# Ledger of designs, part 129: peptides against a protein of PDB entry 8OXM

Target 1, 371 residues: chain A of PDB entry 8OXM
Amino acid sequence: FKAEFRLAGGVNLPKIIDCVGSDGKERRQLVKGRDDLRQDAVMQQVFQMCNTLLQRNTETRKRKLTICTYKVVPLSQRSGVLEWCTGTVPIGEFLVNNEDGAHKRYRPNDFSAFQCQKKMMEVQKKSFEEKYEVFMDVCQNFQPVFRYFCMEKFLDPAIWFEKRLAYTRSVATSSIVGYILGLGDRHVQNILINEQSAELVHIDLGVAFEQGKILPTPETVPFRLTRDIVDGMGITGVEGVFRRCCEKTMEVMRNSQETLLTIVEVLLYDPLFDWTMNPLKALYLQQRPEDETELHPTLNADDQECKRNLSDIDQSFNKVAERVLMRLQEKLKGVEEGTVLSVGGQVNLLIQQAIDPKNLSRLFPGWKAWV

## One batch from the design tools (peptide; made by RFdiffusion4, then SolubleMPNN)

Design b2_p16_3_s2 (from b2_p16_3 with K4R K11E R12L K13E)
Fold by OpenDDE base, seed 3:
Structure b2_p16_3_s2 (fold): chain B 371 residues (1-371), chain A 16 residues (1-16)
Amino acid sequence: as target 1 above (371 residues)
Amino acid sequence: LTPRQKAVLEELESLL
């Protein structure tokens, strides 16, 4: 270990440490405190298995379809070492970093990121109709700018084109794999972009198996396909490369049904893998500024009262695990809303659900669906 | 981009 450390950006101020491995290679590592990295570690293993399936198929291998992974070594329930994603930036940092963000630089007369968030917070407790109207006003006055990421980073036109293609492929692969696994909490700080490859790195994998749908404000989209995510694909948007890469990824996932079900079944019944949503986690993920005042972590709430009968907890857990497996089997069969869809039909439905401003307007304001 | 340049880009994108 080197004696010096750097702070990574973000609320938890994670420490970046430089380590020399036994192989003599220097590696940057992120030391996170207070986060349960076990969920991230398990989901990274599942992503590696999905990547193995994608590399075996000729059509997905030709397109280099992969979900970016990072090494996770969980040390405890609240500590672990992550391989730091060197040369990545949160998409939120690029897009909406106060006065330096791409929205402010390229669209100085649009609403500020703060004004957009404020407007959506004011209607958070309102009807879906009022949320939709305010979301449409926000979207009209906050135009997408993520096309400028590749234009700033890749000045050579041929390189720029290849990197925009790599980005579009990465969005497609991660969107479909993320949908199959029911990955939630895809806010703009949980998605990193690699400044050299233009590929996405998904972090904070604690909301999986559609547990985002049981949040106090339920998730209404299968993956993040917001206006800036689409703008990064360039003039074709969700058509052409993105759609084809989604279809080819979905084809591989559906053809690997037995393997994926067996893997997820082992993980759902692993007593060390707590994938279930709990009320405290739900409150943390959707914390309101109004709720910040009273939750001093009184660590001393006595373990006594939640002796709910071990039998009722176990029966409730098993019923949730069975429902997750059934829903995964439906997705892998192309069953959506009781109808069997083709790969193209299923991918089309998911794209339409992800870009629908009615679905986007219903999301928690902290998800920033207008970005 | 002309429709033909779009088609050539889509074909190049299918080969890559």
Scores: peptide ipSAE 0.012, ipTM 0.428, DockQ to the pose 0.013
Fold by OpenDDE base, seed 5:
Structure b2_p16_3_s2 (fold): chain B 371 residues (1-371), chain A 16 residues (1-16)
Amino acid sequence: as target 1 above (371 residues)
Amino acid sequence: LTPRQKAVLEELESLL
């Protein structure tokens, strides 16, 4: 290990450490000191398996449909080493970081990222109608710019086109796999883009199996398909390549139902894999910047009164696990809102749900649905 | 997209 480290930012102050492997290769590693990286490690194994299923199918293999994975070495329940995705940037850093963000550079007369956040925070406790109106005003005065990512990074037109296609394929694969697994908390800092491949890397996989729907502000979209995400696809948007790659990914997932159910069942009943949403985690994920000061984790909540009978806890857990498995089975059968849909019908419904301004306006302001 | 625009995108997808 080198003696120097960098901070990656965020509440837990993760440390970027450069290490030399036994192979003589320098590797950057992110050391998280407070997060349970076991969830990330388990979800990476599930993604690797989804990739194996996608590589077995000729149509998805030809399209190079993969969800990007990274190596996770959990050291404890509170610490681990992530292989830092060298040559990746958070999409939020590219789009909305300070005066150098793409929105400020290309749209200097639009609302600032801070003004957008402030407007949406002011209506956070308001009606859905008021949230929708303010969200539409924000969106009108904050126009997409993510098309410029590929234009800045890839100056050759043929390379630019190839990389924009790789981006669109990556969004499609990760969106459908993420939907099947119920992956939540897809804010702009939890999605990295590779500056060389234009592929997305999803990080912080602690909200899975639709546990984002039970947050104090429930998640209302199946995946992130916001205006900037769509703008990165170019002039066709969600049509053509994106839709077709979603359909082909969904076809492979639906045809792999028994395999996916068996694996998720093993994970849901693994006593070492805490996938359930707890109130403290829910508060942490949707904390207000103003409330950060007082929640010292006083671990001194007296363990005495939560002797709800171990039997009632186990029965409640089993009922949640069963509901997750049932919902996964429904998704893999194409059951949406009590109706069996074709692959094309299901993918169309998911796209419409993900791009609906009414659904986007209801998200937690920290998710930045206008980006 | 028109059927022709879809076909052009499909052809471009097959070449990459």
Scores: peptide ipSAE 0.013, ipTM 0.480, DockQ to the pose 0.014
Fold by OpenDDE base, seed 4:
Structure b2_p16_3_s2 (fold): chain B 371 residues (1-371), chain A 16 residues (1-16)
Amino acid sequence: as target 1 above (371 residues)
Amino acid sequence: LTPRQKAVLEELESLL
């Protein structure tokens, strides 16, 4: 280890350390001291297995469909070491950084990110109709700019086109794999983009197996496909390359049903893996201030009100695991809302659900569904 | 895990 470290920012103040391996190579590592990295580690293993399935299929291999992975070494329930994703930036930092964010640079007359958030927080406890109306007003006055990421990073037109294609393929693969694994919507700070490859890296995998649906504000989208995510694909949006890559990824996932069920079954029954989100953790994830400065509240065990909602969740660990496996099996059969869909029909439904302003308007405002 | 599920897991672990 080098004697020097850098702070990566964020609430948990992760430390970036440089390590010299036994091979003499320098490697950057991120040391987290307040987060459980076990779920991240296991989800990276699942992503590696999904990548193996995608590489075995000729159609997905030709398209280079992969979910980006990083090395995670959990050290305890509250600490671990990650490979630092060098040459990546959070999409939220690129888009909505208060100083130099792309929205401010390219759309200086639009609403600020703060104005958008304020408007959506004011209606957070309102009707779905009021949420939708305010979300549409926010969207009208906060226009997508993520197309400029590839334009800024890749000045050569041929390289730009290739990188926009790599981005679109990465979004498609991560969206479908993320849907199958029930990752749900992803906060804009938890999606990194590689500045060289234009591929996405998903970090902080603390919500999986549709646990986002049991949040105090339940998730209403299968994956993040917000207007900026779509804008990064260019003029075709969700059509053409994205749709085809989703379909080819879904074909591989559905054809690998037995393997995926086996992997998830092992993962669910691993006594080292706590995949269950308790209501306190769910509340904490949605009450977490976006402002990096606030101290972790010590969860005192005595809050009696959280015990009442716990009594209806008297489903034995086995019943919850069985439900997760059953829902995974339904997804892999193309069963959506009791109807069996073709791969194209299922992918179409998921895309429509993910881009629907009515679904997006119902998301937790802290996840910035207008970005 | 079924015996088949174990064999699939061992095969997958051998590929990682």
Scores: peptide ipSAE 0.000, ipTM 0.352, DockQ to the pose 0.020
Fold by OpenDDE base, seed 1:
Structure b2_p16_3_s2 (fold): chain B 371 residues (1-371), chain A 16 residues (1-16)
Amino acid sequence: as target 1 above (371 residues)
Amino acid sequence: LTPRQKAVLEELESLL
């Protein structure tokens, strides 16, 4: 370990440390001291299994469909070491950084990211109609710019095209795998993009198995497919390569139903996996200020009264695990809203749900559905 | 893009 560390921003002030491996190579690591990394580690294992399935299928292997993974070593319930995703940037930092963000650079006359957030926060407790109207006004005055990521990073036209394709494939794979695993919408700071590969890396996997639907503001999209995410695909948007890669990924997932159910079952019953978000954790995930203000969670120590009998805890756990597995099985059968869909029909429904401004306008404003 | 321009881009994207 080097004696120096850097702070990565955010409420938990994770420390970036440089380590020399047993191979003599320097490796950058992220040390989290306030987060439970066990769920991240479990989700990375599921992603590795999904990648194995995608590599076994000829059609997904030819398309190089993969979900990017990182190494996670949980040290305790509140500490762990992550492999730092070197050469990645949060898409939110690229898009909406206050100093030099792409929206400010390419659209200087549009609303600022702060103005957009303020407008959507003002209507947070309003009707769905008022939320939709303000969201449409925000969207009209905050136009997508994520196409410029590949244009800035890849000056050669052939490389630019290849990297835009790699991005589109990465979004498709992560969207479908993320939907199957119920990751839902992802905050723009929790999606990293690799500056060399244009592939996405999803971090902070604390919401899984559709737990986003039980948040104080329920999630209304199957995955993040906001206007900037789509703009990064270029002029075809969600049509063509993205749709086909979603369909091919969904085909592999549906054809691997038994394997995926078995893997998720083993992981749900792993005593190291705490997938039960309490209402306070759910509230905290939606109240995380982007500002580094130390909101000490006054977790008042009155957790003493939830001595539910061990039997009632185990029964409640089993019932929720069974519900998660049933919903996973439905997705893998193509059951949407009680109807069995083809792969193309299911993928089409998911894309339409993810891009619908009515669904996007209902999301928690802190997740910046206009970005 | 016209549907034809989309199809050409899709074909080019399939060759990569």
Scores: peptide ipSAE 0.014, ipTM 0.507, DockQ to the pose 0.014

Design b2_p16_3_s3 (from b2_p16_3 with K4R K11E R12L K13Q)
Fold by OpenDDE base, seed 5:
Structure b2_p16_3_s3 (fold): chain B 371 residues (1-371), chain A 16 residues (1-16)
Amino acid sequence: as target 1 above (371 residues)
Amino acid sequence: LTPRQKAVLEELQSLL
């Protein structure tokens, strides 16, 4: 290991460490010191299985539809080494995190990222109507710029076009696989983009199986398909390549129903895999920056009163697991809102739900739905 | 055309 480390940012202050492998190769490692990396490790295995299904199908294989994976080595329940995705950047870092962010560079007269966040935090406890109005004002004064990512990184027009296509395919595959698995917490820091491939890498996979819907501010979108995400696809937006790649991914997932149900069932009943949303995790994910000071995790919440009979806890867990499996089965049958949809109908509904400004305006401000 | 260029062209042609 090198003596120097960098901080990747975030509440847990993960450390980026350069290490030399026994093969003489330098590798960057992300050391997380408080997160349960077992959840990430398990979800990476599920993504590898989904990739295997996508590679078996001729249509998805020809389109190179894959969800990007990274190596996770869990060291303990609270520590592990992630293979840091060398040559990736958080989409939030490129777009909004610094004075050199793409929004500031290309749209210097728009609202700052801070002004947008402030306006949305001010209405956080307000009506859905007030949230919608302020979200529309923010969106009008904060125009998409993510098209410039590929233009900055790929100067050759033929390479630029190919990379924009790779990006669009990566968004489509990860959106549909993420929807099937109920992946939440898709904020701009949890999505990395590869500076060489233009493919997305999803990190921090601790909100799965639609557990984002039971957060204090429930998630209202099936995946991240915000204005900047769409702007990166170019002039066709969600039409053509993106829609078709979603449909082909959904077709493979629906045709693999028994395999996916069996995998998820094994995971849901694994006593080592804590996928359930607990109140402390929910508070942590939706903490206000002002509230960070006082909640030392006093682990001294007296274990006494939550002796609900072990039987009632087990029955409640089993009912939640059964509900997750039932909802997964519905998704894989194309059951949406009590109706059976075709692959095209289901994909269309999901796209409409993901781009709806009413759904986006209801998200937690930390998710940055205007980006 | 490389197989990669063919796949890109087939996707482009399926958009037109």
Scores: peptide ipSAE 0.000, ipTM 0.324, DockQ to the pose 0.014
Fold by OpenDDE base, seed 1:
Structure b2_p16_3_s3 (fold): chain B 371 residues (1-371), chain A 16 residues (1-16)
Amino acid sequence: as target 1 above (371 residues)
Amino acid sequence: LTPRQKAVLEELQSLL
């Protein structure tokens, strides 16, 4: 370990440390001291299994469909070491950084990211109609710019096209795998983009198995497919390459139903996997200020009422695990809203749900559905 | 087309 560390920012102040491996190579690591990394580690294992399935299938292998993974070593319930995603940037930092964000650079006359957030926060407790109207006004005055990521990083037109394609494939694979695993919408700071590959890396996997639907503001989209995410795909948007890569990924997932169910079952019953978000954790995930203000979680909720009989805890756990497995099985059968869909029909429904401004306007404003 | 542009077109065609 080097004697120096850097702060990565955020509420938990994760430390970036440089380590020399047994191979003599320097490796940057992220040390989290306040987060449970067990769920991240488990989800990375599931992603590795999904990648193995995608590599076995000829059509997904030819398309190089993969979900990017990182190494996670949980050390305790509140500490762990992550392989730092070197050469990545949060898409939120690229898009909406207050100093030099792409929206400010390319659209200086649009609303600021702060103005957009303020407008949507003002209507947070209003009707769905009022939320939709304000969301449409925000969207009209905050136009997508994520196309410029590949244009800035890849000046050669052939490389630019290759990298835009790699991005589109990465979004498709992560969207479908993320939907199957119920990751839901992803905060723009929790999606990293690799500045060399244009592939996405999803971090902070604390919401899984549709737990986003039980948040104080429930999720209304199957995955993040906001206007900037789509703009990064270029002129065809969600049509062509993205749709086909989603369909091919969904085909592999549906054809691997038994394997995926078995993997998720083993992981749900792993005593190291705490997938039960309590309402306080769910509230905290939506209230995480982007500003480094030390909101001490006054988690002085009296531990005294949590002595539910061990039998009632185990029965409640099993019932929720069964419900998660049932919903996973439905997705893998193409059951949407009680109807069995083809792969193309299911993928189409998911895309339409993800891009619908009515669904996006209902999301928690802190997740910046206009970005 | 450069060899790289050709490879990108072939990759695009393999995705189509």
Scores: peptide ipSAE 0.000, ipTM 0.293, DockQ to the pose 0.013; fails the geometry check
Fold by OpenDDE base, seed 4:
Structure b2_p16_3_s3 (fold): chain B 371 residues (1-371), chain A 16 residues (1-16)
Amino acid sequence: as target 1 above (371 residues)
Amino acid sequence: LTPRQKAVLEELQSLL
């Protein structure tokens, strides 16, 4: 280890350390000291297995469909070492950084990110109709800019076109794999984009197996496909390359049903894997102010309101695992809302659900569904 | 895990 460390930005103040391997190579590592990395490590293994399935299929291999992975070494329930995703930036930092964010640079007359967040927080406890109306007003006055990421990074038109395709393929693969694994919506700080490949790296995998649906504000989208995510695909949006890559990924996932069920079954029954979101952890994830660095809420055991929602969660670990496996099996059969869909029909439904302003308006405002 | 599920898991682990 080198004697020097850098702080990565963010609430948990992760430490970037440079390590010299036994091979004499320098490797950057991120040391997290406050997060459980076991779930991240396990989800990276699942992504590697999904990548193996995608590489075995000629159609997905030809398209280079892969979910980006990083190395995770969990050290304890509260600490671990990650490979630092060098040459990546959080999409949220590129889009909505207060100093130099792309929205401010390209759309200086639009609402600020803060104004958008404030408007959506004001209606957080309001009706779905009021949320939708305010979300549409926010969207009208906060127009997508993520197309400029590839335009800024790739000046050569042929390279730009190739990288925009790589981005679109990465979004498609991560969206479908993320849907199958129930990752739900992803915070804009938990999606990194590689500045060289234009591929996405998903970090902080603490919500899986549709646990986002049991959040105090339940998730209403199968994956993040917000207006900026779509804008990064260019003029075709969700049509053409994205849709075809989703369909080809879904074909491989559905044809790999037995393997995926086996993998998830092993994970659910691993006594080292706590995949259950504690309602207190779910509350904490939605109550965490983006700007408040210091307050670890000491989880005092006595908050009576958390006990009422706990009483309906009196399903034995086995019943919850069985439900997760059953829902995974439904997804892999193309069963959506009791109807069996073709791959094209299922992918179409998921895309429509993910881009629906009514679904997006119902998300927790902290997830910034207008970005 | 069924014996088949174990074999699939072992095969997958051998590929990682």
Scores: peptide ipSAE 0.009, ipTM 0.442, DockQ to the pose 0.020
Fold by OpenDDE base, seed 3:
Parts: structure tokens; sequence; C-alpha cells
Structure b2_p16_3_s3 (fold): chain B 371 residues (1-371), chain A 16 residues (1-16)
């Protein structure tokens, strides 16, 4: 270990440490001290398996479709070592980092990121109609700028074009794999972009198997396909490369149904893999400024009352696991809302759901659906 | 695990 450390950006100020391995290679490590990295470790293994399936298929291999992975070594329930994604930045840091963010630089007369968040917080407890109207006003006065990421990083036109294609492929692969696994909490700080490859790295994989739908404000989109995510694809948007890469990824996932079901079944019944949403985790993910005042950590709430019969807890867990497996089987058969869809029909439905302003306006304001 | 599920798991473990 080197004696010096750097702080990574973000609320938890994770420590970046430089380590020399037994192989003599220097590696950057991220030390997280409060997150359960076991979920991230398990989901990285599932992503590696999905990548193996994508490499076996000629059509996905030719397109270089892969989900970016990182090494996770869980050390305890609250500590682990991550391979730091060197040369990555959170998309939220690039887009909405106060006065230095791309929105402020390229659209100085638009609403600030703070004004957008404030407007959406003011309507958080309002009707879906009021949320939609305010979301449309925010979107009109906060125009997408993520096209400028590739333009800033890749000055050569041929390189710029290749990197924009790599980005579009990465969004497509991660969106479809993420949908199949029911990956939630895809806010702008949980998605990193590699400054050299233009590929996305998804972090904080603690909301999986559609557990985002049981949050106090349920998730209404299958993946993040917001206006800035689309703007990064360039003039074709979701059409052409993105759609074709989604279809080819979905084809591989559907053709691998037995393998994916077997993997997820083993993981759902692993007693070391706590994938279920709990009330404290739900509160942490969707904490309101109003709720900050009363949560003094009275860690001393007596363990006594949650002796719900061990039998009722186990029966409830098994029923949730069975529902997750059934829903995964439906997705892999192309069953959406009781109808069997083709790969193209299923991908089209998912794209329409992800870009629908009505679905986006219903998301928790902390998800920043206008970005 | 069925015999098929075990074989798939062993094949998958050989790839990790």
Amino acid sequence: as target 1 above (371 residues)
Amino acid sequence: LTPRQKAVLEELQSLL
C-alpha cells in the first residue's frame, strides 16, 4: 500500500488507495466503509456470466456487447475492497456538478440542477397529473447536453464516432441485462462513464430483482433511458444502433433462459445473499429532507417485537423468491402484461416505457429523471 | 438441484 490516499467524489467520500500486488502491478482500490458489498460482488458474477453468454453468440460478439464489470472483495457486512474504476466519472458529476457541470456550461440560461430538483420536490406529494405538468416544464427549461461528453473527450472525428458507438452499445447491453435482472436505483451517481472507452459502469447493485417497484415511490421505468442518456447516442437517438443492440442482447438472454433461471434460483436461496428490500434500506434510498430530523440513531430499539414467527418470515421469503423466478421466466419468454411478444416487440415496449414522460415524472426526485 | 442444474452449475464454476 502507498501512504497517500485520494478521496473519490460522492456523499460517502470513499478512499482510493494505491496497492502493489504480488505480481508487481500497481492497482487502485476503493475502500468503502458503510455499504454491504456482497450484493455488488454477486451481481458482478452474474454480469460476468451474461458476458460469457454474449461472447458465445456471433451477433453479440461482432458488436462487442459487454456489461462492464469491476472486482469486488467483500471483507465484512459493511466493508470491502473494490477495484476502483480508474478513468471513470459519474454521469451526474459530468452533467450536474454545480457550476462546472455540462448543463451549466452549455445551457447557462436553462434552469439550474437545483431549481429542477426543487420544482420536482415541491410536487412530490401531489397527483400524477401535477407531477407530469411540472416535469414537462422542467424538461422544456433543462435541455440535454450529454452529446458534449464524447465531443470534449474525443477530438478526432473517427475516434469520436467509434466512441459514440461504444457508448450506445454499452447503454443497450446494460439496459437489457439490467432489465432481465430487475436492476433498480439507476440514479446519475450510480452510473459511471469511462473517459477512455465511453462505456458505462453500473455501481451500487443493491436494488435487484425488481425490488425498486416496492420502494415507497415505486420505480416506473425498466432502465435509465433519460434525455441525456439518449443525447449521448447522437442524432439517431434510440433508433438504429441502440435498438439493434438491445434486440441482439435480448435474443441471447431469451435463448439462455434455462441457464439464467438456474443461476438466479441459486442466488435467491443463498442465505448469505440478502437481496430483499427492508424498510430501513427503503428509507435510506428515498430519504426526504423532512425525515432527517427524527432519525437520531436510537440503535437501542429493542430486538423484542420483530419475533414475527420464523415460520411466517420463511413462508413470506419463499413466496417472494418464487414470484421473482416466475417474473424472470416471463421476461425470458417475452411475456409482458400477459402477452407473448417477439424480441423486437418486447424491446420496443421497454424503450417506450423507459422514455415515457408519464413514467419518468412519477420517479423519486432523487433519481433526477430530467437528466 | 436437479442433475441438469448441477451440470450447469459445474460448467459455470469452470468458467469462473
Scores: peptide ipSAE 0.015, ipTM 0.546, DockQ to the pose 0.019

